# Peptides against a protein of PDB entry 4AID: the designs that were tried, part 145

Target 1, 242 residues: chain A of PDB entry 4AID
Amino acid sequence: FDIKRKTIEWGGKTLVLETGRIARQADGAVLATMGETVVLATAVFAKSQKPGQDFFPLTVNYQEKTFAAGKIPGGFFKREGRPSEKETLVSRLIDRPIRPLFVKGFKNEVQVVVTVLQHDLENDPDILGMVAASAALCLSGAPFMGPIGAARVGWVDGAYVLNPTLDEMKESKMDLVVAGTADAVMMVESEIQELSEEIVLGGVNFAHQQMQAVIDAIIDLAEHAAKEPFAFEPEDTDAIKA

## One batch from the design tools (peptide; made by RFdiffusion4, then SolubleMPNN)

Design b2_p22_8_s3 (from b2_p22_8, 14 letters changed)
Fold by OpenDDE base, seed 5:
Structure b2_p22_8_s3 (fold): chain B 242 residues (1-242), chain A 22 residues (1-22)
Amino acid sequence: as target 1 above (242 residues)
Amino acid sequence: SPSQKRVALLEELRKKRAEEEK
C-alpha cells in the first residue's frame, strides 16, 4: 500500500490524516483521527455528466455505523435505513462549505461519504468529518477549489476553546462551528448563550485562524497523494470568468 | 483550465504558508 500520512498537533490533540490504506476504489479516501475518534471520508465523482443534468448533483452522507454505536452517546439502535437527525444535520454541515467550491458548470455526480469508525467520547466526529471530507475531495482529482478547514469553538471560563471536549461543551456558553478556506469563512453555525456579538465574531476569527493548520495539513497531504486533476472545462455558457 | 486552477491554488496556498512560517 502506498500510505501517506500527515500528523499535526491541533488544539492540544493529535490530528492524523491518512490515505492509501483503505477505500482505494474511491477517487479520494482519507482516514482522519483526532484523539481516538476515527472517521473515513470517501469522495467519488462521475467521469461524465448525465444527459439533461441542469444542477450540480452533490450528495454528502455522514454516517455513524452501528459498530461505533457502543461509543456514541445515544447510538444504541441505529436501524440500517434512515439517517438520524444528527447524521442529517452533520451531512448538511459538511455540504454547506464544500458545495460552492466546485468549479461552476461541473455537473457530474459527486458523492461524499463520511463514516464514523470510532468515537472516543471527547472529540466530536463532525469537525473531523468535515476535515476528512475536505481532504478526500482534494485528493480525488475533482474540480474542487478547497481545501476547507473546520473548527468548533467553545467559550469556557471566559476564554475561547478550540474543539472542546463533550464534557467541556457542557460548561460552554458557545457552540460555534466554522468552516472556511485559507482566505474566507464559508460557513458558520452557532448556538450561543448570552454572549456579546464581539465574543461571537472573535470566535469566528479564532476558528478561522486555528483551522489554517488543518488546511496546510490537507495541502501537504494532497501534494504527496492527490490524483491527477480531472480534465474538465465548463461550456462557454457557464464560463463566467472566475 | 479549472483543473490547473485547482493545482495552482494548492501551490499558492502552500507558498503563502511557507512564507508565513518564516
Scores: peptide ipSAE 0.024, ipTM 0.601, DockQ to the pose 0.097
Fold by OpenDDE base, seed 2:
Structure b2_p22_8_s3 (fold): chain B 242 residues (1-242), chain A 22 residues (1-22)
Amino acid sequence: as target 1 above (242 residues)
Amino acid sequence: SPSQKRVALLEELRKKRAEEEK
């Protein structure tokens, strides 16, 4: 197995991005670890467009598997075949920032699957899943104009906290999820308790600054492990709508 | 765009790797 691994210190925690061991049938596959929370992201894309395809067919599926359910809060009642509310929400959180980063005119089917393999009850797999999905797409050869980074920001004891633990989040006056590229914020989702707009905007900026280390880690992993870019040239007709 | 610069960077990195593997 040609295993490539990138390890960084991120918000006082070790983030590990690994490829080459698992899900080799995917175009891109990344095992991401923070603490004892582990996610597998896979990216698969069709090498041709379906006849009559008029929209970009991107599907994002975040899953917390039943074998991990004994360590996942709220995992007790997943009916086989229906996503939980959390799985639906996190799938959308991953979809939103990545969807606009595909090359215009690309209408081949793309499937991103993020699977929670382990949960430590401290590190939420949602942010880790966003990072892993970004990395898997960058490794895949798909015409994806990433990477994206992601971060959660809390406000605890009058300070910003990067990726607060589930216990720290109980004391946080802010749950701010940010995703972006190196140069742009792509998505902000926030729940805020009695904080000024200045603190919230400062939190977005803090998140965007802190995610640069993750973006750089994905690039470093891609330098060593990315597949050749899929040869795709958009038809001239799709370029005119820019 | 910033994203286009990142794509270009990734393409350059992939090309360099493919040249080093030859």
Scores: peptide ipSAE 0.029, ipTM 0.627, DockQ to the pose 0.052
Fold by OpenDDE base, seed 4:
Structure b2_p22_8_s3 (fold): chain B 242 residues (1-242), chain A 22 residues (1-22)
Amino acid sequence: as target 1 above (242 residues)
Amino acid sequence: SPSQKRVALLEELRKKRAEEEK
């Protein structure tokens, strides 16, 4: 097995991005670990467009498996057939920043699946899932203009906290999720309690700064492990508007 | 264009990979 691994210190925690051991049938696959929370992201894309395909068919599916659910806070007995509210929300959090980053005119089916394999009750798998999905897409050879990074920012005791634990979040006046490229913020989702706009904007900037280390880690992993880029030329009609 | 940025990024990644395999 050609296992490639990148390890960084991020917000006082060890982030590990690994590829080559599992899900080798995917175009891209990344096992991401922070603390004892573990997620698997897989990216698969069709090598041709369906006849008559008029939109970009991207599907993002975040899943918390039942074997991990015994350690997942609020993991109520899911009736096997429907995503939970959390799974639906996190799937959207991953979808929102990545969808705009595909090359215009690319209308091949893309499937991103993020599976929570383990939860430590401290580190939420949503941010880790966003990072892993970004990495898996970068490794896949799909015409994805990532990577994206992601970060959660809390406000605890008058300071920004990068990726607060679930316990720290109980004391946080802010739940701010940011995703972006090296150059731009792509998505902000926030719940705030009586904080100034200045503190919130500072939190966005803090998140974007702190996610650069993750973006660099994904790039480093891709340099070592990315597949050859899929040969895709957009039809001239869609390329002229960039 | 986004396509040019992709090509440039991917070419850079390929070059770095080829340098590390030597």
Scores: peptide ipSAE 0.035, ipTM 0.636, DockQ to the pose 0.055
Fold by OpenDDE base, seed 1:
Structure b2_p22_8_s3 (fold): chain B 242 residues (1-242), chain A 22 residues (1-22)
Amino acid sequence: as target 1 above (242 residues)
Amino acid sequence: SPSQKRVALLEELRKKRAEEEK
């Protein structure tokens, strides 16, 4: 097995990005670990456009499978078939920043699947899932203009905290999820308790700064493990609208 | 081409990183 791994220290935790062991049938596949939380992201894309396809058919599916459910807070026996509210929300959190980064005119089907394999009850798999999805897309050869990074920012005892634990989040006045590229913030989602706009904006900037190490780690992994870029040229009619 | 733009972006990111590591 040609296993490639990147390890970084990030917010006082070890982040591991691994490829080559699992899901080799996907265009890109990344096993991401932070603490004892583990996610598998896979990216698959069609090599042709469907006849009459008029929109970009990107689907993102975040799932917490039942084998991990014994360690997932709020683990109601998920009946096979319907996403939970959390799974729907996290699927959207992953979709929002990646969707605009595909090359304009690309209308081949793209499927991103993020599966939580393990949860440590400290590190939320949502941020890890965003990072893993970004990495899987960068490895896939799809015309994706990432990577994105992601970070959660808390506000605890008058300071920003990068990727607070679930226990630290109980004392946090902010749950701020940010995703972005090296150059731009692409998505912000926030739940805030009685904080100024200045503190929130400072949190966005803090998140964007702290995610650069993750972006760099994805680039490093991609340099060693990415498939050749899929040869795509938009039709002239789509290029004029770009 | 879009593929060339993607390659160029990845190369720019690689260069920026290689400059920060020096």
Scores: peptide ipSAE 0.038, ipTM 0.655, DockQ to the pose 0.088

Design b2_p22_8_s4 (from b2_p22_8, 11 letters changed)
Fold by OpenDDE base, seed 5:
Structure b2_p22_8_s4 (fold): chain B 242 residues (1-242), chain A 22 residues (1-22)
Amino acid sequence: as target 1 above (242 residues)
Amino acid sequence: SASQKNVERLREMLEKAREERA
């Protein structure tokens, strides 16, 4: 197998992005590891538009498999078939920042699937899933104007914490999830306990700064492993002003 | 490819953004 791997230290944890070993039938596939949490992201896109397709048919599916469920809080009851509330929420968290980054007028079906393979009980798979999905799309050849990075920021003992552990999050006054490109914040989701707007805005900036290393890691991986871009030109009416 | 150029451009932008932040 032609395996490409990028490894970085990120927030005191090892982030590994790997492609070429698993899900080779996908347009893009990335195995991402942070600590001992492991996710597989796959991106698949149709090579043609369906007749009469009037909207962009992006589907994002985050799932935590039953074999990982024994390590996932509340995972014991995951019946095959219906997404949990968590899986639904995380699927939306991944969808929100990536959807706007597709070239306007691209209406081919895109399916992103993020599967949690392992959970270490410290590193939440959601952030890792966002990163992996971004990487898989960048590798796929789809007209995706990523990468995105993602980060969770906590506020513990009067300081910002990048990707707090699940235990640190119990003491955190902030659960701030940020996703963005190199240049822009694309999504903010936050649960805040009695913090000033200044601290929250500082947290968004902190997240955006810290995710740059991830964006670079995805870029480096894409330079070595991305497929040839899918030949897509938007119609003149759909041309994004450069 | 156009995507490679976009990736390269993004990398250059990130490098520049790092230099501006350092």
Scores: peptide ipSAE 0.167, ipTM 0.775, DockQ to the pose 0.140; fails the geometry check
Fold by OpenDDE base, seed 3:
Structure b2_p22_8_s4 (fold): chain B 242 residues (1-242), chain A 22 residues (1-22)
Amino acid sequence: as target 1 above (242 residues)
Amino acid sequence: SASQKNVERLREMLEKAREERA
């Protein structure tokens, strides 16, 4: 097995991105670990477009498996077959920043699956899932203009906290999730309790600064483990307007 | 490839941004 691993210190925690051990049949696959929370992201894309495909068929599916449910907060007995509210929300959080980063005109089916394998009850797997999905896409050879980074920012005791634990989040006046490229913020989602716009904007900037280390880690992993880029030439849509 | 060129461009931009912050 050609296992490639990148390890960084990130917000006082060790982030590990690993590829080459699991889900090798996917176009990209990344095992991401922070603390004892572990997620597997897989990216698969079709090598051809379906006839008559008018839209970009991206599917993102975040899943917390029942075997991990004994360590998942609020792990209600998942009735087999329907995503929980959290799974639906996190699937959207992952979808939103990645969807606009595909090359225009690419309409091949893309499936991103993020599976929570382990939860430590401290580190929320959503941010880790966003990072892992970004990394898996960068490794896949799909025409994805990533990577994205992601970060959660809390406001605890009058300071920004990068990726607060679930216990720190109980005392946080802010739940700010940011995703972006090296150059741009792509998505902001926030729940805020009585904080100034200045603190919130400062939180977005803090998140974007802190995610650069993750973006760099994904790039470094991709340089060592990415597949050959899929040969995709966008059809010159400009030729139809002449 | 476009993705390699983009990764290279991203790297160059990140290096420049690091140099400008130092």
Scores: peptide ipSAE 0.082, ipTM 0.700, DockQ to the pose 0.107; fails the geometry check
Fold by OpenDDE base, seed 1:
Formats: structure tokens, sequence, C-alpha cells
Structure b2_p22_8_s4 (fold): chain B 242 residues (1-242), chain A 22 residues (1-22)
């Protein structure tokens, strides 16, 4: 197996991005680890557009498998088949920042699947899932204008905390999830308790700065493991406005 | 390499997307 791995220190934790061991049949596949939380992201895209396809058919599915669910807080016995509220929310958190980064006019089916394999009860798999999905897309050869990074920011004892643990989050006045490219914030989701707009905006900027190391790590992994880019030329949409 | 071409293309697409947003 040609296994490629990138390891960085990020927010005082080791982030590992690995490809080449699992899900080799996917266009892109990344095993991401932070602490003892482990996720597998896979990206698959169709090599042709369906006849009459008028929208971009992106599907993102975040899932926590039953073998991991015994270690997941609030893991009620998932009835086979329906996503939990958490799975639905995290699927949307991953979808929102990546959807606008596909090349305009690309209407081939894209499926991103993020599977939680292990949970350490400290590191939330949502941020890790966002990072892994970004990496899997960058490796796939799909016409994706990534990578994105992602970060959670807490506010504890009058300071920003990068990717606070579940225990630190109990004392946090902010749950701020940010995703972005190297240049731009693409998505913000926040739950805030009695904080000024200035502190929240500062948290967005802090997140965007801290995610650059992740973006660079994805680029480094892609330089060593990415597939050939899919040959796609966007139709000159300027010719349709004439 | 295929990987290098993919990363180069990603960078070019990011640059174009910056130009389209400016």
Amino acid sequence: as target 1 above (242 residues)
Amino acid sequence: SASQKNVERLREMLEKAREERA
C-alpha cells in the first residue's frame, strides 16, 4: 500500500491526515485523527453529467457508526436508517463551505461521506470531519477550489480557545464553528452566551488564522497523493448572457 | 506528477475564484 501521511501540531493536539490504506476505490479517501477521535472521509464523483441535470448534485453524509456510538455522548441506539439530529447538522456544516467551491458549471454527481470510526470523548468529530472531507476532495481530482480549513473556537476565562474539548466547552461562553479557504471565510455557525459582537468577530478571525496550518497540511498531502485532475472545462457562461 | 498537476490546478482555480469575487 502506498500510504501517505501528514502530521501537524494544531491547537496543542496532533492532527494526522492519512491516505492510501482505506477506501482506495473512492476518488479521494482520508483517514483523519485528532487525539483518539478518528474519521474516514470519502469523495466520489461521476465522470459524466446526467442528461437534463440543471443543478449541482452534491450530497454530503456525516454518519457515526454503531461500533463508535458506544463511545459517543448522547449516542442513543440509532435506529438503522434515519440520521440523528447531530448527523444532519454536521452534514450541513460540511456541505455549506464546500458547495460554493466547485467550478461553476460542474453538474456531475458528487458524494462526500464522513464516517466516525472512533470518538475519544474530548475531540468532537465534526471539525475533524470537515477537515477530512476537504482533504478527500483535494485528493480526488474533482474540480474543487479548496482546500477548506475548519476550526471551533471557544471563549474560556476571557480568552479564545482553539478546538476546546467537550469539558472545556462546558465553561465556554461561545461555540463558534468557522470554515474557510486560505483567503476567505466561507461559513460561520455560532452559539453565543452574552458576548459582544467584537469578541465574536475576533473569534472568526482567530479561527481563520488557526486553520491555515490545516490548509497547508492538506496541500502538502495533495502534492504527494492527489489523483490527476479531472478534465473539466466550464462552459463559457458569458456566451449564454449574450 | 499527477499530484503536482492537481495542486497546481487547485491553486489556479483558487486564484480565478479570488478574481471573480473581487
Scores: peptide ipSAE 0.161, ipTM 0.750, DockQ to the pose 0.905
Fold by OpenDDE base, seed 2:
Structure b2_p22_8_s4 (fold): chain B 242 residues (1-242), chain A 22 residues (1-22)
Amino acid sequence: as target 1 above (242 residues)
Amino acid sequence: SASQKNVERLREMLEKAREERA
């Protein structure tokens, strides 16, 4: 197996991005680890458009597998075949920032699947899943204008905390999830407790700054492991407005 | 390499997306 790995220190934790061992049938596949939380992201895209396809058919499926359920909070109530509320929410958190980054006019089917393989009860797999999905897309050769980074920001003892643990989050006055490119914030989700707008905006900026190391790590992994770019020329949609 | 071409394309696409937002 040609295994490529990138390791960085990120918010006082080791982030590992690995490709080449698992899910080699996908266009892109990344095993991401932070602490003992482990996710597998896969990206698959169709090499042709379906006749009459009028919209971009992107599907994102975040799932926490039953074999990991003994280590996943709330895993006991998963009905086979239906996403939990968490799985539905995290699927949307991954979808929202990546959807606008596909080349305009690309209407081939794209499927992103993020599978939680292990949970350490400290590091939430949602942020890790966003990072892994971004990396898998960048490796796939799909016409994706990524990478995105992602970060969670807490507010604990009057300071920003990058990717707080589940225990630190109990003391946090902020749950701020940010996703973006190197240059732009693409998505913000926030739950806040009596904090000023200045602190929240500062948290968005902090998140965007801290995710640059992840973006750079995805680029470095792609330099070593990315497939050939899929040959796609966007239709000149600007010529229809003339 | 295939990887280098993909990263170069990603960089070019990111730059183009910046220009389209400016």
Scores: peptide ipSAE 0.060, ipTM 0.671, DockQ to the pose 0.913

## One batch from the design tools (peptide; made by RFdiffusion4, then SolubleMPNN)

Design b2_p23_1_s1 (from b2_p23_1, 12 letters changed)
Fold by OpenDDE base, seed 4:
Structure b2_p23_1_s1 (fold): chain B 242 residues (1-242), chain A 23 residues (1-23)
Amino acid sequence: as target 1 above (242 residues)
Amino acid sequence: SMEEKQKAFFERLRESVEKRKAA
């Protein structure tokens, strides 16, 4: 087993990105850990397009498994087969920033699955899931023009807090989730309590600055562990619309 | 452009795979 691991300090917490131990049948697979929260992201893509495929068939599925659910707040009776509201929301949070980063004209099926394996009740697996999904895609060889980073920003005691704990979030006047590339913000979601636009914009900038270390960590992991990039040439008709 | 930077990332990944295959 060739296990590759990248470890960084990120917002006063240890972020670990690991590949090669689990889910080897996937095109990309990353085990991401922050505190005692653990997620597995897998990326799988078809090596051919389906006949008549007219749209990009990307599916993102974030799931909190029942073995982790005993520690997941709001892990009520999931009837087997329906995502919770949280799972649906986080699946969209992961989908939104990654979907635009696939090479134009690529219409092969792509499936990203993020599974929460452990929850520490401090570190929310959503941000970790976004990071892990980005890393898994970068490892897969899919024509994904990542990586993305992600960060949550709080506003506690008149300061920005990177990836606040669930307890710190109770005191936070801001829940700001940002995802982006090294160069651009791709997605912002925010819940804000009586804060100025200046503080919010400062929070977006803070998030984008703080996610650079994560982007660099994904790049470093990919340089050591990525599969050969899939040879994809867009059809001439799709190149003209770019 | 963003596309050029992204292409450069893919090129770096390709080169890294080739280096790892040769090692």
Scores: peptide ipSAE 0.267, ipTM 0.829, DockQ to the pose 0.818
Fold by OpenDDE base, seed 2:
Structure b2_p23_1_s1 (fold): chain B 242 residues (1-242), chain A 23 residues (1-23)
Amino acid sequence: as target 1 above (242 residues)
Amino acid sequence: SMEEKQKAFFERLRESVEKRKAA
């Protein structure tokens, strides 16, 4: 097995990105670990466009496995086949920043699946899922103009906290999820309790700075493990409007 | 620009793949 692994310290936690062990049938597959939370991201893309395809058919599906009874809050009512509210929300959080980064005119089917394999009850798998999805896309050869990084920022005891634990989040006045490229913020999602706009904007900047180490880690992994980039030339759609 | 850096990344991946095929 040609296993490639990148390990970094990130927000006082070890982030591990691994490829080559699991889901080898995917175009890209990344096992990501932070603490004892483990996610598998897979990216698959069609090598041709469907006839008459008029939109970009990207599907992002975040799913939490049924852990042994009682470990995941709300796990009791996962009817097989319907995403929970959390799974729907996190699927959108992953979709939002990655969708605009595909090459314009690319209309081949793309499926990103993020599966929570383990949850430590401290590290939320959403941020880890965003990172893993970004890495899987960069490894896949799809015409994805990534990587993205992601970070959660809390405000605890008058300070920014990178990727607060679920317990630290109870004391946090901010739940700020940011995703972006090396150069740009692509998505912000925030729940804020009585904080100034200055603190919130500072949180976005803090997140964007802290995610650079993750972006660099994905780049390093991709340089060692990425598949051949798919040969896609966008049809010069600007030439038809002339 | 963001697009230029992203293109440069994608080209680096192509070069990396070709280097790994030649090794």
Scores: peptide ipSAE 0.267, ipTM 0.833, DockQ to the pose 0.768
Fold by OpenDDE base, seed 1:
Structure b2_p23_1_s1 (fold): chain B 242 residues (1-242), chain A 23 residues (1-23)
Amino acid sequence: as target 1 above (242 residues)
Amino acid sequence: SMEEKQKAFFERLRESVEKRKAA
């Protein structure tokens, strides 16, 4: 097995991105770890477009498997077959920033699956899942103009907190999830309790600054482990509709 | 532009793959 690993310190926690051990049948696969929270992201894309495909068929599925249910809050109540509210939300959090980063005119089927393998009850797997999905896409060879980074920002005791623990979040006046590229914010999702717009905007900037280390880590991993980029040239007909 | 930088990253990945195939 040619295992490639990148490790960084991020927000006072060790982030590990690993590829080459598991899910080898995927175009890209990343095992991401922060604390004792572990996620597997896989990216698979079709090498041809379906006849008559007129839209970009991207699907993103975040899932917390039953074997991790003993460590996942509410996991015991997961009946087979329907995503939880959390799984639906996190699937959207991953989808929103990555969807616009595919090359225009690319209409091959893309499937991203993020699976929570372990939860430590401290580090939320959503941010880790966003990072892992970004890394898996960058490794896949799909025409994805990433990477994205992601961060959660809390507001605790009058300060920004990067990726606050689930316990710190109980005292936080802000749950701010940001995703972006090196150059731009792509997505903001926020729940805010009586904070000024200035504090919120400062939180977005803080998140974007703090995610650069993650973006750089994904780049480093991709330079060592990415598959050959898929040869895709958009047909001229999609260029004229700009 | 952001798009130009992202395209440049994608090209660097191609170069890195070719370098690894030659090693």
Scores: peptide ipSAE 0.231, ipTM 0.811, DockQ to the pose 0.785
Fold by OpenDDE base, seed 3:
Structure b2_p23_1_s1 (fold): chain B 242 residues (1-242), chain A 23 residues (1-23)
Amino acid sequence: as target 1 above (242 residues)
Amino acid sequence: SMEEKQKAFFERLRESVEKRKAA
């Protein structure tokens, strides 16, 4: 197996991005680990556009399999139930920053699936899922102008905390999720308790600074493991309006 | 521009793939 791995220290935790072991049938597949939380992101894209396709058909599905802490769940298929509220929210958190980064005019079907394989009950798989989805897209050869990084920022004991644990989040006055490219913030989602706008803005800047190491890690992984970029020429749709 | 940087990244990935195919 040609396994490529990138490991970084990130917010006092080891982040591992791995490709080449699992889901080889996908265009991109990344196993991401932080602590004992493990997610699999897969990206698949159609090599042609459907006739009459008028919108970009991106689907993002985040799924939390029934897991035991520290164990890959054997065999408990959650029945094909409706996604939980959390699964729906996290799917949107992943979708929002990646959707605008596809080349204009690309209308081939793209499916991103993020599956939580293991949860340590400390590290929330949502941020890890965002990072893994970004990495999977960068590896896929899809015309995705990423990578994005992502970070959660807490405010605990009068300081910013990068990717607070679930226990630290109970004491946090801020749940700030930021996603962006190296150069730009693309998405902010925030729940804030009695904090100044200055602290929140400082949190966004802190998140964007801290995600650079993740962006660089995805770039390094992609340079070593990405598939051939899909040859897509955007149709000059502006030429038909003359 | 951001688009130029993103395009440059995509071209670097292409070059990297080509180098890996030639190795």
Scores: peptide ipSAE 0.247, ipTM 0.821, DockQ to the pose 0.798

